# Peptides against a protein of PDB entry 3J47, part 6

Target 1, 121 residues: chain A of PDB entry 3J47
Amino acid sequence: IRLTNQLKSLKGLQSKLKDVVEYLDKVINKELPINHTILGKLQDVFNLLPNLGTPDDDEIDVENHDRINISNNLQKALTVKTNDELMVIYISNLVRSIIAFDDLIENKIQNKKIQEQRVKD
Target 2, 69 residues: chain B of PDB entry 3J47
Amino acid sequence: YEEKEESNLAATKSMVKIAEQYSKRIEEEKELTEEELKTRYVGRQDPKKHLSETADETLENNIVSVLTA

## One batch from the design tools (peptide; made by RFdiffusion4, then SolubleMPNN)

Design b1_p8_6_s2 (from b1_p8_6, 6 letters changed)
Fold by OpenDDE base, seed 1:
Structure b1_p8_6_s2 (fold): chain B 121 residues (1-121), chain C 69 residues (1-69), chain A 8 residues (1-8)
Amino acid sequence: as target 1 above (121 residues)
Amino acid sequence: as target 2 above (69 residues)
Amino acid sequence: SELATIRL
């Protein structure tokens, strides 16, 4: 249930991002007028994205190039963290599979012992 | 979305705790597997099944915890 | 309509 909710939330975000990209492409192609309200909200979201990773609101005038690199580094760090979490999930699933195989092997050995006893009787 | 974001943040904190629990559970699983190996020599069927079920439940809880994190 | 459902 939790993973399904997270996945649903991520899919919702992905769909919105896709709609934004499509809107931006239409604006670039001069097919639609710029909706300033949507762009303002998007800018607020993009400004909040790096701030969600850095709780300290200290207005350090870091030059725009460093902000993009920091944002990319934070996104990379979040991606690495996500990859590490996925790796832990993967390892956990592998461990479960190994335990399941061990149980299957034990069941097969028990079945063979039962068959050998039946042949001796 | 805010409720989901709060859920995701709680999940992320849970993931860190789960990673610690996972390391502990891996050690517990190793102990269980060693006991299963020992019990395999002693010939008692019932303790092995119970150990296997306990290991599966522990792994299920780990996976659910990692998935919720 | 689905975009509007993303309440901030």
Scores: peptide ipSAE 0.411, ipTM 0.825, DockQ to the pose 0.123; fails the geometry check
Fold by OpenDDE base, seed 2:
Structure b1_p8_6_s2 (fold): chain B 121 residues (1-121), chain C 69 residues (1-69), chain A 8 residues (1-8)
Amino acid sequence: as target 1 above (121 residues)
Amino acid sequence: as target 2 above (69 residues)
Amino acid sequence: SELATIRL
């Protein structure tokens, strides 16, 4: 259930981003007027997103450099956290598989012993 | 979407707790494996199966917790 | 059979 909700949220975000890109392309092509309310909300989202974007080298005021560094550090920290979480999941699944395999081996050994005892009887 | 965002935030907080619990759960799984090894010598099937099932349940809970985080 | 009980 929680994974499904996370996937649905991610899909919703992806769809919204696609709609924004399509909208921006139409505005650039002068096919549609700019919806300022949607753009404002999107800008707020982009401002909350760590700026992965190309530092336009020319007008980066010193204050923006610190914010960009903080944003990049936050993105790196989030990426590291995500990688660590994925590693934990992977290791957990591997350990579970190993335990299950060990149990299967033990069950096979026990079944063999039971069969050997039945043949002796 | 908003309910899922709240769920994701709660999950993120839970992930920190899960990371702490992960170390403990790994140790519990190791203890279970050692008990299974000991139970192989005692020849009683029932304790070994129960230990393996408990280890599997612990791993499942860890996986679900990390996937939910 | 027990490996099959590993619910993914």
Scores: peptide ipSAE 0.513, ipTM 0.842, DockQ to the pose 0.011
Fold by OpenDDE base, seed 3:
Structure b1_p8_6_s2 (fold): chain B 121 residues (1-121), chain C 69 residues (1-69), chain A 8 residues (1-8)
Amino acid sequence: as target 1 above (121 residues)
Amino acid sequence: as target 2 above (69 residues)
Amino acid sequence: SELATIRL
C-alpha cells in the first residue's frame, strides 16, 4: 500500500512537471499569459532545489556564486545524509530477512523430523 | 500535496528516531536468536515461533521506514 | 510461500 502511494505521488509530480513544461512552451510562444501564482510557486520550488545545472552555467554573476555554492553544498550534504539513512535501512532489512530465513530453515528441519517419525510409527 | 510534504518531514524526523531504535532492535533480535539456539537444546516448538514473528515484525518496520524515506 | 507473506 505505501509503495503504491509513493509511486502514485511520483507519477503525480511527473505529470505536473510535464504540464509546467508545456505551459512554459506556450508562454514562450506567446500563446498564453504567464500565470504568476504558478510561476511564484515554481520559483520557490527551484530555490529549494539543488542547482543541478551543468558546471557551464558558472558564467552567472560572481556575487550569487557564494550563496549558490553554499546552497549546493547543503543540498549535497542532505543527499549524502539521505543515502546514508537509506543504506542503514537496507542493511537492517537484510539482517531481518536473514533471521527470518534461519527460522524458516529450522522449522523445515523440524517438520521433516516430525514426518519421518510419523512414517516410522 | 501539502499533506504529503508534512508527512515526508515527519518521516525524516522519524527516520532519525528509527536509526536509534534500529541499533536496539538488532540487539533484541540477536538475543531472541540466542534464546532459540538455547531452546533447540532444551525444549519444544513454541519459542522459535515467537522469534520468527519478532524478526518479521522488525523487517516490516524497516520496510515501512524505507517507504517513508 | 514465505515471499508471499512479505506482502506489504
Scores: peptide ipSAE 0.510, ipTM 0.836, DockQ to the pose 0.012; fails the geometry check
Fold by OpenDDE base, seed 5:
Structure b1_p8_6_s2 (fold): chain B 121 residues (1-121), chain C 69 residues (1-69), chain A 8 residues (1-8)
Amino acid sequence: as target 1 above (121 residues)
Amino acid sequence: as target 2 above (69 residues)
Amino acid sequence: SELATIRL
């Protein structure tokens, strides 16, 4: 459910961004007037976007950047974080598998003992 | 969309907590395994199974939490 | 099989 909601939100954002690009293209082509409100919101979004093109973004605190994946550095940091999380998941699954395997072995041993007792009776 | 964004933010905050919880959960899993080992000597199948199931549930919750992160 | 039994 949560992953689906995140994906849906991301898709919604993508669609909105596409609409904005299409709008901007129409404005560039002089087909539509410039909407200042939309432009202001876009500027705010771009200001919140890690500046992909400005080298000065090296100082922006990695913690606040975790939200906006668009800077290559931020994207890299988020990729690393994602990799670490995936490793944790992997290790957790392995541990669970080991526990399950140990339980299976114990169950088999117990079943064998029960069968041996039944044969002796 | 806003509700999902808020949920994503909450999930992100939860991720930091998950890292701490993960360490704790690993320890809890070890404790459960130790109890299973102790129960193994008592010869009662049911307590061991219950402990194993509890460990599995704990791991599952951890995995779901990390995936939600 | 047990990994598959992880109910998503």
Scores: peptide ipSAE 0.512, ipTM 0.836, DockQ to the pose 0.012; fails the geometry check

Design b1_p8_6_s3 (from b1_p8_6, 5 letters changed)
Fold by OpenDDE base, seed 5:
Structure b1_p8_6_s3 (fold): chain B 121 residues (1-121), chain C 69 residues (1-69), chain A 8 residues (1-8)
Amino acid sequence: as target 1 above (121 residues)
Amino acid sequence: as target 2 above (69 residues)
Amino acid sequence: SSLATIKL
Protein backbone atom coordinates (compact mmCIF):
# COMPACT_ATOMS: atom_id res chain seq x y z
CA ILE B 1 0.00 0.00 0.00
CA ARG B 2 2.68 2.59 0.97
CA LEU B 3 4.85 1.73 -2.01
CA THR B 4 1.81 1.94 -4.27
CA ASN B 5 0.97 5.37 -2.88
CA GLN B 6 4.53 6.54 -3.42
CA LEU B 7 4.46 5.25 -6.98
CA LYS B 8 1.12 6.94 -7.57
CA SER B 9 2.51 10.20 -6.19
CA LEU B 10 5.57 9.93 -8.41
CA LYS B 11 3.39 9.21 -11.42
CA GLY B 12 1.23 12.19 -10.58
CA LEU B 13 4.30 14.38 -10.27
CA GLN B 14 5.61 13.04 -13.56
CA SER B 15 2.31 13.79 -15.28
CA LYS B 16 2.25 17.29 -13.84
CA LEU B 17 5.82 17.89 -14.95
CA LYS B 18 4.93 16.66 -18.42
CA ASP B 19 1.97 19.05 -18.52
CA VAL B 20 4.25 21.88 -17.45
CA VAL B 21 6.77 21.01 -20.15
CA GLU B 22 4.00 20.92 -22.73
CA TYR B 23 2.74 24.26 -21.46
CA LEU B 24 6.23 25.75 -21.61
CA ASP B 25 6.67 24.46 -25.15
CA LYS B 26 3.38 26.09 -26.14
CA VAL B 27 4.47 29.35 -24.52
CA ILE B 28 7.81 29.23 -26.33
CA ASN B 29 5.93 28.63 -29.57
CA LYS B 30 3.69 31.65 -28.71
CA GLU B 31 0.59 29.47 -28.86
CA LEU B 32 -0.42 30.35 -25.29
CA PRO B 33 0.10 33.40 -23.11
CA ILE B 34 2.63 33.13 -20.31
CA ASN B 35 0.82 32.26 -17.11
CA HIS B 36 2.92 34.07 -14.54
CA THR B 37 1.33 32.18 -11.65
CA ILE B 38 2.29 28.80 -13.09
CA LEU B 39 5.78 30.06 -13.90
CA GLY B 40 6.16 31.44 -10.40
CA LYS B 41 5.12 28.10 -8.90
CA LEU B 42 7.48 26.31 -11.26
CA GLN B 43 10.27 28.65 -10.31
CA ASP B 44 9.51 27.95 -6.67
CA VAL B 45 9.58 24.24 -7.40
CA PHE B 46 12.89 24.60 -9.24
CA ASN B 47 14.30 26.65 -6.40
CA LEU B 48 13.17 23.93 -4.01
CA LEU B 49 14.59 21.31 -6.33
CA PRO B 50 18.22 20.88 -5.50
CA ASN B 51 20.06 22.44 -8.43
CA LEU B 52 20.56 19.35 -10.58
CA GLY B 53 22.66 21.44 -12.95
CA THR B 54 25.02 23.49 -10.79
CA PRO B 55 27.69 21.20 -9.31
CA ASP B 56 29.21 24.03 -7.26
CA ASP B 57 26.76 24.62 -4.43
CA ASP B 58 27.86 21.87 -2.03
CA GLU B 59 25.67 23.50 0.64
CA ILE B 60 23.22 20.64 0.75
CA ASP B 61 21.68 21.76 4.03
CA VAL B 62 21.01 18.55 6.02
CA GLU B 63 17.42 19.74 6.59
CA ASN B 64 16.65 19.34 2.88
CA HIS B 65 17.47 15.62 3.10
CA ASP B 66 13.91 14.74 2.05
CA ARG B 67 13.98 17.12 -0.94
CA ILE B 68 17.11 15.47 -2.30
CA ASN B 69 14.82 12.82 -3.92
CA ILE B 70 14.66 14.74 -7.21
CA SER B 71 18.32 15.79 -7.22
CA ASN B 72 21.10 13.39 -8.12
CA ASN B 73 22.47 14.17 -4.66
CA LEU B 74 19.16 13.27 -3.06
CA GLN B 75 18.98 10.19 -5.19
CA LYS B 76 22.46 9.33 -3.96
CA ALA B 77 21.44 10.00 -0.37
CA LEU B 78 18.34 7.85 -0.81
CA THR B 79 20.44 5.15 -2.39
CA VAL B 80 22.79 5.28 0.59
CA LYS B 81 19.83 5.14 2.97
CA THR B 82 18.39 2.19 1.07
CA ASN B 83 21.75 0.46 1.17
CA ASP B 84 21.97 1.02 4.91
CA GLU B 85 18.48 -0.40 5.39
CA LEU B 86 19.33 -3.42 3.26
CA MET B 87 22.50 -3.90 5.27
CA VAL B 88 20.49 -3.84 8.49
CA ILE B 89 18.08 -6.42 7.07
CA TYR B 90 20.99 -8.58 5.97
CA ILE B 91 22.64 -8.42 9.40
CA SER B 92 19.31 -9.24 11.06
CA ASN B 93 18.87 -12.27 8.85
CA LEU B 94 22.40 -13.41 9.60
CA VAL B 95 21.84 -13.05 13.34
CA ARG B 96 18.59 -14.99 13.07
CA SER B 97 20.36 -17.70 11.08
CA ILE B 98 23.09 -17.93 13.71
CA ILE B 99 20.51 -18.25 16.51
CA ALA B 100 18.63 -20.90 14.57
CA PHE B 101 21.87 -22.76 13.94
CA ASP B 102 22.82 -22.61 17.62
CA ASP B 103 19.41 -24.02 18.55
CA LEU B 104 19.78 -26.77 15.98
CA ILE B 105 23.17 -27.74 17.39
CA GLU B 106 21.80 -27.74 20.93
CA ASN B 107 18.87 -29.90 19.86
CA LYS B 108 21.25 -32.29 18.14
CA ILE B 109 23.42 -32.55 21.25
CA GLN B 110 20.34 -33.18 23.39
CA ASN B 111 19.10 -35.84 21.00
CA LYS B 112 22.47 -37.57 21.15
CA LYS B 113 22.40 -37.51 24.95
CA ILE B 114 18.91 -39.00 24.94
CA GLN B 115 20.05 -41.75 22.56
CA GLU B 116 23.06 -42.52 24.73
CA GLN B 117 20.82 -42.79 27.78
CA ARG B 118 18.49 -45.16 25.94
CA VAL B 119 21.39 -47.41 24.97
CA LYS B 120 22.57 -47.59 28.58
CA ASP B 121 19.13 -48.72 29.74
CA TYR C 1 -0.66 14.89 -3.95
CA GLU C 2 -0.28 16.75 -0.66
CA GLU C 3 -1.75 13.80 1.21
CA LYS C 4 0.74 11.52 -0.48
CA GLU C 5 3.61 13.85 0.29
CA GLU C 6 2.48 13.85 3.90
CA SER C 7 2.27 10.07 3.73
CA ASN C 8 5.83 9.92 2.35
CA LEU C 9 7.04 12.20 5.13
CA ALA C 10 5.25 10.02 7.65
CA ALA C 11 6.82 6.96 6.04
CA THR C 12 10.28 8.52 6.31
CA LYS C 13 9.67 9.33 9.97
CA SER C 14 8.45 5.78 10.41
CA MET C 15 11.69 4.52 8.83
CA VAL C 16 13.72 6.47 11.37
CA LYS C 17 11.54 5.07 14.12
CA ILE C 18 11.96 1.58 12.67
CA ALA C 19 15.73 2.03 12.68
CA GLU C 20 15.53 2.95 16.36
CA GLN C 21 13.21 0.03 17.04
CA TYR C 22 15.58 -2.22 15.14
CA SER C 23 18.46 -1.14 17.35
CA LYS C 24 16.32 -1.82 20.44
CA ARG C 25 15.23 -5.20 19.12
CA ILE C 26 18.83 -6.18 18.41
CA GLU C 27 19.56 -5.34 22.02
CA GLU C 28 16.54 -7.37 23.16
CA GLU C 29 17.73 -10.27 21.01
CA LYS C 30 21.12 -10.13 22.70
CA GLU C 31 19.42 -10.15 26.09
CA LEU C 32 17.34 -13.16 25.11
CA THR C 33 20.49 -14.93 23.96
CA GLU C 34 22.12 -14.21 27.31
CA GLU C 35 19.03 -15.53 29.09
CA GLU C 36 19.16 -18.63 26.91
CA LEU C 37 22.77 -19.12 27.94
CA LYS C 38 21.74 -18.78 31.59
CA THR C 39 18.83 -21.17 31.05
CA ARG C 40 21.25 -23.69 29.53
CA TYR C 41 22.86 -23.97 32.94
CA VAL C 42 19.47 -24.56 34.61
CA GLY C 43 19.11 -27.78 32.55
CA ARG C 44 15.46 -27.41 31.42
CA GLN C 45 15.16 -27.95 27.64
CA ASP C 46 11.75 -26.29 27.30
CA PRO C 47 12.69 -22.80 28.61
CA LYS C 48 15.71 -22.63 26.29
CA LYS C 49 13.63 -23.47 23.25
CA HIS C 50 11.01 -20.92 24.27
CA LEU C 51 13.64 -18.18 24.64
CA SER C 52 15.13 -19.05 21.27
CA GLU C 53 11.71 -18.96 19.64
CA THR C 54 11.00 -15.61 21.28
CA ALA C 55 14.30 -14.24 19.96
CA ASP C 56 13.45 -15.49 16.47
CA GLU C 57 9.99 -13.92 16.64
CA THR C 58 11.52 -10.63 17.77
CA LEU C 59 13.94 -10.73 14.84
CA GLU C 60 11.14 -11.55 12.43
CA ASN C 61 9.10 -8.63 13.69
CA ASN C 62 12.12 -6.38 13.22
CA ILE C 63 12.68 -7.57 9.68
CA VAL C 64 9.00 -7.13 8.82
CA SER C 65 9.05 -3.65 10.34
CA VAL C 66 12.13 -2.67 8.33
CA LEU C 67 10.61 -4.13 5.16
CA THR C 68 7.32 -2.31 5.79
CA ALA C 69 9.16 0.95 6.22
CA SER A 1 30.31 -18.29 24.28
CA SER A 2 27.60 -20.50 22.78
CA LEU A 3 30.25 -22.32 20.76
CA ALA A 4 32.30 -22.75 23.91
CA THR A 5 29.25 -24.23 25.63
CA ILE A 6 28.80 -26.66 22.72
CA LYS A 7 32.41 -27.83 23.06
CA LEU A 8 31.89 -29.07 26.89
Scores: peptide ipSAE 0.445, ipTM 0.831, DockQ to the pose 0.005
Fold by OpenDDE base, seed 3:
Structure b1_p8_6_s3 (fold): chain B 121 residues (1-121), chain C 69 residues (1-69), chain A 8 residues (1-8)
Amino acid sequence: as target 1 above (121 residues)
Amino acid sequence: as target 2 above (69 residues)
Amino acid sequence: SSLATIKL
């Protein structure tokens, strides 16, 4: 259920990003007026989302570059933190799996010994 | 979407708590494994089954935690 | 370990 909800959220975000790109393309082509409310919300989202994408925009003013770098560093830090958490959970699952397999092996060995005793009997 | 964002934030806080609980669960799992090892020498089958069940429950909880993350 | 017992 949780993974499905996360996947659904990610798909929703992807769809929204696609809609934004399509909207921006239409605005560039002068086909639609700029919806200031949508742009404001997108700007807020973009300010909250670290600039992952364009390494090449050298020309963004130093003040915006510092805020962008701070936001990028924050997102990078959040991404690293998320990756570390996922790694810990993964290792934990592996350890539990190994213990479960060890117990299964022992049960199999015991069952084999019981069968061998029954055949001797 | 806003409800999901709030849920993701709550989930992240829960993951930190889960990491602490996980460390404790690993220690509990190790203790059960040592008890099973001792029980193998004592010849009682029942403690081994209990450890296996506990390991399975621990694995299931970790999988659910990963799915929640 | 249980692995050693499978090899017997």
Scores: peptide ipSAE 0.451, ipTM 0.835, DockQ to the pose 0.006
Fold by OpenDDE base, seed 2:
Structure b1_p8_6_s3 (fold): chain B 121 residues (1-121), chain C 69 residues (1-69), chain A 8 residues (1-8)
Amino acid sequence: as target 1 above (121 residues)
Amino acid sequence: as target 2 above (69 residues)
Amino acid sequence: SSLATIKL
């Protein structure tokens, strides 16, 4: 349930982002007027997003460069955190699998012992 | 969407706690495996099966917690 | 050790 909700939220965000890109493309192509309210909200969202520095903006003030570096560091830290979490999940699954196999083998050994006892009887 | 975002934030905060709990749960799982080994020597099938099932449930809860986080 | 016990 929780994972499904997270996935649904992520999909919703992805869809909204796609709609924004399509809107921006239409504005660039002069097919639609710029909605300033939507653009302002998008700018706010982009400002909250770690600036994936497009290298081309030469005029990023040193302060903005530091903020971009901080945002990139934050993104990197989030990526590392996500990787660590995935690694923990992977290891947990492996350990569970190993335990399940150990139990299966034990059950097989017990069954074999029961069969051997039945043959002796 | 907002409720899910709040849930995701709460989950992320809990992930650090889950990582700590994971380490503890790994130790508990090892203890369970050792008890299973001991029970294997005692020849009581039921305690071993119960221990194995408990270890599996513990791992499942860890995995679900980490995935939710 | 459990795996070793299974091999015997």
Scores: peptide ipSAE 0.453, ipTM 0.837, DockQ to the pose 0.006
Fold by OpenDDE base, seed 4:
Structure b1_p8_6_s3 (fold): chain B 121 residues (1-121), chain C 69 residues (1-69), chain A 8 residues (1-8)
Amino acid sequence: as target 1 above (121 residues)
Amino acid sequence: as target 2 above (69 residues)
Amino acid sequence: SSLATIKL
């Protein structure tokens, strides 16, 4: 249920982002006037997004090309962090699975020993 | 959308808690393996079973954490 | 036994 809701939320966000891109393309093509309300909400969303592009207060006159690289670097850093977190979870699951498997083997060995003792009696 | 956003926020908070719990769960898993090792030496079946059960619970919690992530 | 062996 929780995973399904998260996936549904992510799909909703993706759809909204797609609609914004389509709207921006139409505005660029002069097919539609700029909806200031949608742009304002989008700006608010971008401002609420962790400032992917606020370098610390140092006045780095980084030309527009470097801003795209910084955004890509932050996205990359977030992706790496997410990947590392997922790896840790995966490793933990593997370790638990190995422990459970070891216990099953031990139980099987014990059952075999019990059976061997019963055959000797 | 708002209910989902709230669910995602709760999930993110749960992920942070899961990271903390993950470290704790790894320790719990190690304790379980040590108890199984001890149970193998003592020939008592009961501590091994308890260790296995705790390892399974730890695994389930990690799976739920991955699914929440 | 197997996990104990891996820890060695």
Scores: peptide ipSAE 0.481, ipTM 0.845, DockQ to the pose 0.006; fails the geometry check

Design b1_p8_6_s4 (from b1_p8_6, 5 letters changed)
Fold by OpenDDE base, seed 1:
Structure b1_p8_6_s4 (fold): chain B 121 residues (1-121), chain C 69 residues (1-69), chain A 8 residues (1-8)
Amino acid sequence: as target 1 above (121 residues)
Amino acid sequence: as target 2 above (69 residues)
Amino acid sequence: PEEATIKL
C-alpha cells in the first residue's frame, strides 16, 4: 500500500513536471500568454525544491551564496542518504540470496540421503 | 496527493528507525540460521523447512520496509 | 486540470 501511494505520487509529480516543461516551451515560443497565477504557484514549488540544477552563473546575486551552499549541501546529504538506503536494499537482497542457496544445498543433501536409503531397501 | 505526501514524510522520518530495526532483524535472522545449523545435528525433516520459510519472510518484510521507506 | 491538481 505505501509503495503504491509513493509510486502514484511520483507519477503525479512527473506528469505535472512534464506539463510545466510544455508550458514553459510554449511561453518561450510566445504561443501562449503567461498565466501569472500558474507561474506564481510554480515559482513557489521551485523555491521549495532543493536546487537540483547547476545554477546558470548569470543572475545569482552574491547574497544567495550561503543559500546555494546550503541547497548544495542539502542535495548532497539527500543523495548520500539515498545511496545508504540503496546499499541497505542491496545487502538485504544478498543475504536473502545466501539463505536461499543454503536451503537449496540442504535440500540437495536430503534428496541424496533419501536416494541412498531407497537403494539399500 | 497531500495525504500521500504526508505519508511519505512520515515514512522518511521513520527511515532512521527502520535502519535500526533492520540491523536488529539481521541479528534475529542470524540467530535463525544458527538454530538451523544446530537443528542439522538433531533429528528429521520438518523444523528446518519452517525456519527457512520464517527467514525468507523476515527478509521479504525487511526489503519491503526499506523499499517503502 | 483542477482535479489533477486537487488530487495531488
Scores: peptide ipSAE 0.383, ipTM 0.819, DockQ to the pose 0.130; fails the geometry check
Fold by OpenDDE base, seed 5:
Structure b1_p8_6_s4 (fold): chain B 121 residues (1-121), chain C 69 residues (1-69), chain A 8 residues (1-8)
Amino acid sequence: as target 1 above (121 residues)
Amino acid sequence: as target 2 above (69 residues)
Amino acid sequence: PEEATIKL
């Protein structure tokens, strides 16, 4: 459910961004007037986007950058975080496999003892 | 969309909590395994099986939580 | 034996 909601949100954002690009192309082609309200919201979005293109804007607080996309540095940090999470999952699965294996060994030992008792009776 | 953004923010906060919970859950899993080992000496099959099932359920919940993060 | 099958 949560993953599906995240994916749906991302798809919705992608569709909206595509609509904005198409709108901007039409404005460049002089087919549509510039909507200042849309442009202002886009500027706000671009200002909230980690500035991929301007090296000169100083220390924007790294603490709020737990948000997923767009600067190579943020993407790198998130890739590292994702890798750490995947490693945790891998270790967890390995531990589960070990526990399951230990239980299987114990069950086999018990079954063998039960069979040996049945042969003596 | 806003509800999902809020859900994603809650999920991100949950990730930090998941890292802390993961450390705690590993310890809980070890405690369960130690109790299984103790129950192994007592010769009672039923308590060991229940403990193993509880460890597996705890681990599964952890994996699902990390995958949902 | 079925009991060794981890109930997924």
Scores: peptide ipSAE 0.462, ipTM 0.830, DockQ to the pose 0.008
Fold by OpenDDE base, seed 2:
Structure b1_p8_6_s4 (fold): chain B 121 residues (1-121), chain C 69 residues (1-69), chain A 8 residues (1-8)
Amino acid sequence: as target 1 above (121 residues)
Amino acid sequence: as target 2 above (69 residues)
Amino acid sequence: PEEATIKL
């Protein structure tokens, strides 16, 4: 259920981003007027998103450098956290596979002992 | 969307707690494997199977918890 | 040899 909700949220975000790109392309082509309310909300979302690398170096005011560093640090921290979580899942699956393999070996040893006892009898 | 953002924040907090629980569960799984090794010498099947089933259930709960976080 | 059925 939670994974489905996260995936649904991510798909919703992806669809919204696609709609924005399509809208921006239509505005650039002068096919549609700019909806300032949608653009404002989108700009707010983009300002809340860690600024992924527009290296337009030409007007970096010192105040923007600290915010960009904080945003990049937050994105790096989120990426590290995601990697750590994936690593935990991977290790957990590996350990489960090892335990299942150990049980299979034990079952095989037991079956062999039962067969050896039946041949002696 | 807002309800899911709140759910993602709650999930993120749960993930930190799951990471702490993961370290504890890994130690519990190691203890279980050591007890299985000891039980291999005693020749009784039933404790080993129960131990392996408990380890599998613990791992499954970890995986589901991390996947749901 | 009966294959050990791993109950998943």
Scores: peptide ipSAE 0.436, ipTM 0.835, DockQ to the pose 0.008
Fold by OpenDDE base, seed 3:
Structure b1_p8_6_s4 (fold): chain B 121 residues (1-121), chain C 69 residues (1-69), chain A 8 residues (1-8)
Amino acid sequence: as target 1 above (121 residues)
Amino acid sequence: as target 2 above (69 residues)
Amino acid sequence: PEEATIKL
């Protein structure tokens, strides 16, 4: 159930991103007026997104470079933190899987002994 | 969408709490495994089944946490 | 050999 809800959410986000790209293309082609409310919300989303773009060497004004570097360092730190949390959860699952396998092996050995006793009777 | 952003923030706070609970659960799982190692030598009633069920529940909770991250 | 239904 939860995985299905996450997948549905991700698909919804992907569809919305596609609609935004199609809208931006229509605005560039002068087919539609710029919706300032949608652009404001999109700008807020982009300001919250890590600059995942390789900085192409073009004129990023020097004053924005320090704020962008601080934001990128914060986002890099958040990405590292998220990766560390995921790694802990992964190791956790591995440990639980190993314990469950050990119990399964023992149950199999016991079941085999019970069958061997029933064949001797 | 706003409800989902709020849910993601709550999920992240829950993950920090889950990490603390996880360290404690690993210790509890080790204790149960040590008790099973001892109980393999003593008598007919299977504390083994209860440990296996606890390990499975713990695994499910971690999978759900990964899926919520 | 009957597949022993592993009772989980």
Scores: peptide ipSAE 0.397, ipTM 0.824, DockQ to the pose 0.007

Design b1_p8_7_s1 (from b1_p8_7, 3 letters changed)
Fold by OpenDDE base, seed 1:
Structure b1_p8_7_s1 (fold): chain B 121 residues (1-121), chain C 69 residues (1-69), chain A 8 residues (1-8)
Amino acid sequence: as target 1 above (121 residues)
Amino acid sequence: as target 2 above (69 residues)
Amino acid sequence: TKLKIPPD
């Protein structure tokens, strides 16, 4: 249930992001006027996201070198955390595969015993 | 969508606790596998299937917890 | 830097 809800939420977010990209492309091409309310909300979302991009040279105030290092450290820490989580998922899937394989072997052994009993009758 | 986002945020805040619970669940899964091995010697077919199903459910819950984290 | 769209 929780996975299904998260997957549905991620799909909803992906659809919204696609709509935003399509809207932005139409605005760049001057096909549609800018909806300021939608753009304001999107801008608020982007301001809450960690700066994942290389800072453009134009915003390098000399005092922000420590902040850029902090942002890069944060991005690196988030990447490491994500990798650790993916590793745990991978190990869990391997363990599940091993258990399923063990059950398959046991089922085959049981089937052989049943066949041997049928040949004796 | 908002209710699901709140649920995702609550899941994210519990990630450290989930990692600890994951380690405990791995140990519980090992115990279930050892019990399956013991039940294999006792010759009762029905307890083995139930134990295997319980192990699978435990693994599924672990995977769900890690993906939700 | 906060991205600010100019108000209409």
Scores: peptide ipSAE 0.434, ipTM 0.818, DockQ to the pose 0.052
Fold by OpenDDE base, seed 3:
Structure b1_p8_7_s1 (fold): chain B 121 residues (1-121), chain C 69 residues (1-69), chain A 8 residues (1-8)
Amino acid sequence: as target 1 above (121 residues)
Amino acid sequence: as target 2 above (69 residues)
Amino acid sequence: TKLKIPPD
């Protein structure tokens, strides 16, 4: 149930992102007016996103270099932290899967023993 | 959307708590496995099913945590 | 640089 709800939420997000891209393409083509409220919110999201991509060469204002380096270091640190958390969750899942597998093997052995006893009777 | 952002923040805090609970759950799972080893010697109907169900529920919770992270 | 689309 929870997995299904998460998958549904993710699909909803994907559909919305696709609609945003289609809207942006129509705005670029001058087919639709720019919705300033949606664009403002998207800009806020992009400003909160780590600048992952291409340093456009031109706006290297010298004062921003230290802030950008600090921001990039913070983003790198956040990425490392996220990776570490994901690794812990992965290991946890692996351990649980192993325990479940061990129990399955035991159940199969017991079921086989019960069947062998029933055939002898 | 604001509810999802709040849910993601709550999920991150929950992940830290889950990491602590996970260490404790590993110990509890080991104890249950030892009890199952003992119960195998006693030969009656299987508390194993309950342990397997608990392990599956725990796995589902971890998968949900990964997808929410 | 904050891409500020001017609120026209």
Scores: peptide ipSAE 0.439, ipTM 0.818, DockQ to the pose 0.051; fails the geometry check
Fold by OpenDDE base, seed 2:
Structure b1_p8_7_s1 (fold): chain B 121 residues (1-121), chain C 69 residues (1-69), chain A 8 residues (1-8)
Amino acid sequence: as target 1 above (121 residues)
Amino acid sequence: as target 2 above (69 residues)
Amino acid sequence: TKLKIPPD
């Protein structure tokens, strides 16, 4: 459910960005007038987006380590954090598989012992 | 979108907590495996099965927590 | 730097 909501939100953002690019292209081509309200809101969104292009060293606020919101250096940090979480999930699944395999081996050994006892009787 | 952003922020905070819980759960799983090894020598099947089930439940909770983050 | 397109 949460992953689906995140994916839906990301798809919504992607669609909106596509619409904006298409609008900007039409404005550049003088096909449509500039909607200043939409452009202003878009600028506000871009200004809230962490600075993608200029790694100016100074404003890397160390505190916003949270995975999705910190733009390029942050996007890299987010990618790293995502990879770490995926790795944790992978290790957890591997551990479950090992436990299940151990139980299977034990069951097989027990079954063998039961059969050996039945042959002796 | 704003509601989802808030949900994502809450999820991210939950992920940090889950990472800490994961480390603890890995240790618990290790202890369970050691107890299973000891229980195999005592010849009672039921305690070992219970330990395995508990390990599986712990792992499931970990995965659900990470997936929920 | 905040990208502000001045209102026209």
Scores: peptide ipSAE 0.451, ipTM 0.821, DockQ to the pose 0.042; fails the geometry check
Fold by OpenDDE base, seed 4:
Structure b1_p8_7_s1 (fold): chain B 121 residues (1-121), chain C 69 residues (1-69), chain A 8 residues (1-8)
Amino acid sequence: as target 1 above (121 residues)
Amino acid sequence: as target 2 above (69 residues)
Amino acid sequence: TKLKIPPD
């Protein structure tokens, strides 16, 4: 249930992002007038996002370098965190697989013992 | 969408707790595996099955928690 | 720097 809800939420976000991209493409292609309110909201969203943009070389003000470093550091930190989380999941799954395998081996050993007893009888 | 966002936020808060719980769950899974190993020597099938099931449940909860994160 | 696109 929780996984399904998370997947649905992620899919919803992905769909919204796709709609935004499609809207932006239509605006770029002059198929739709620029809605300044939507663009303003999008800009606010992008400003709230860690600035993943490679700074265009031209606005290398010293303050931007630190912010870019902070943003890159934040992105890097988020990437590291995500990697660590994925690693934990991977290890957990591996451990489960090992336990399941051990149980399978035990079941096979037991089945062999039962079969050997049946042959002796 | 809002209900799912709230669920995701709760899940994210739970992820930090899950990292701690994950360490504990791995330990619980190991304990279950040790009991299974002991049960191999005692020849009783039932404790081993219960251990396996508990390990699977623990791992499932960990996977769900990480995927929710 | 907030990228404010100037309103037309």
Scores: peptide ipSAE 0.438, ipTM 0.827, DockQ to the pose 0.041

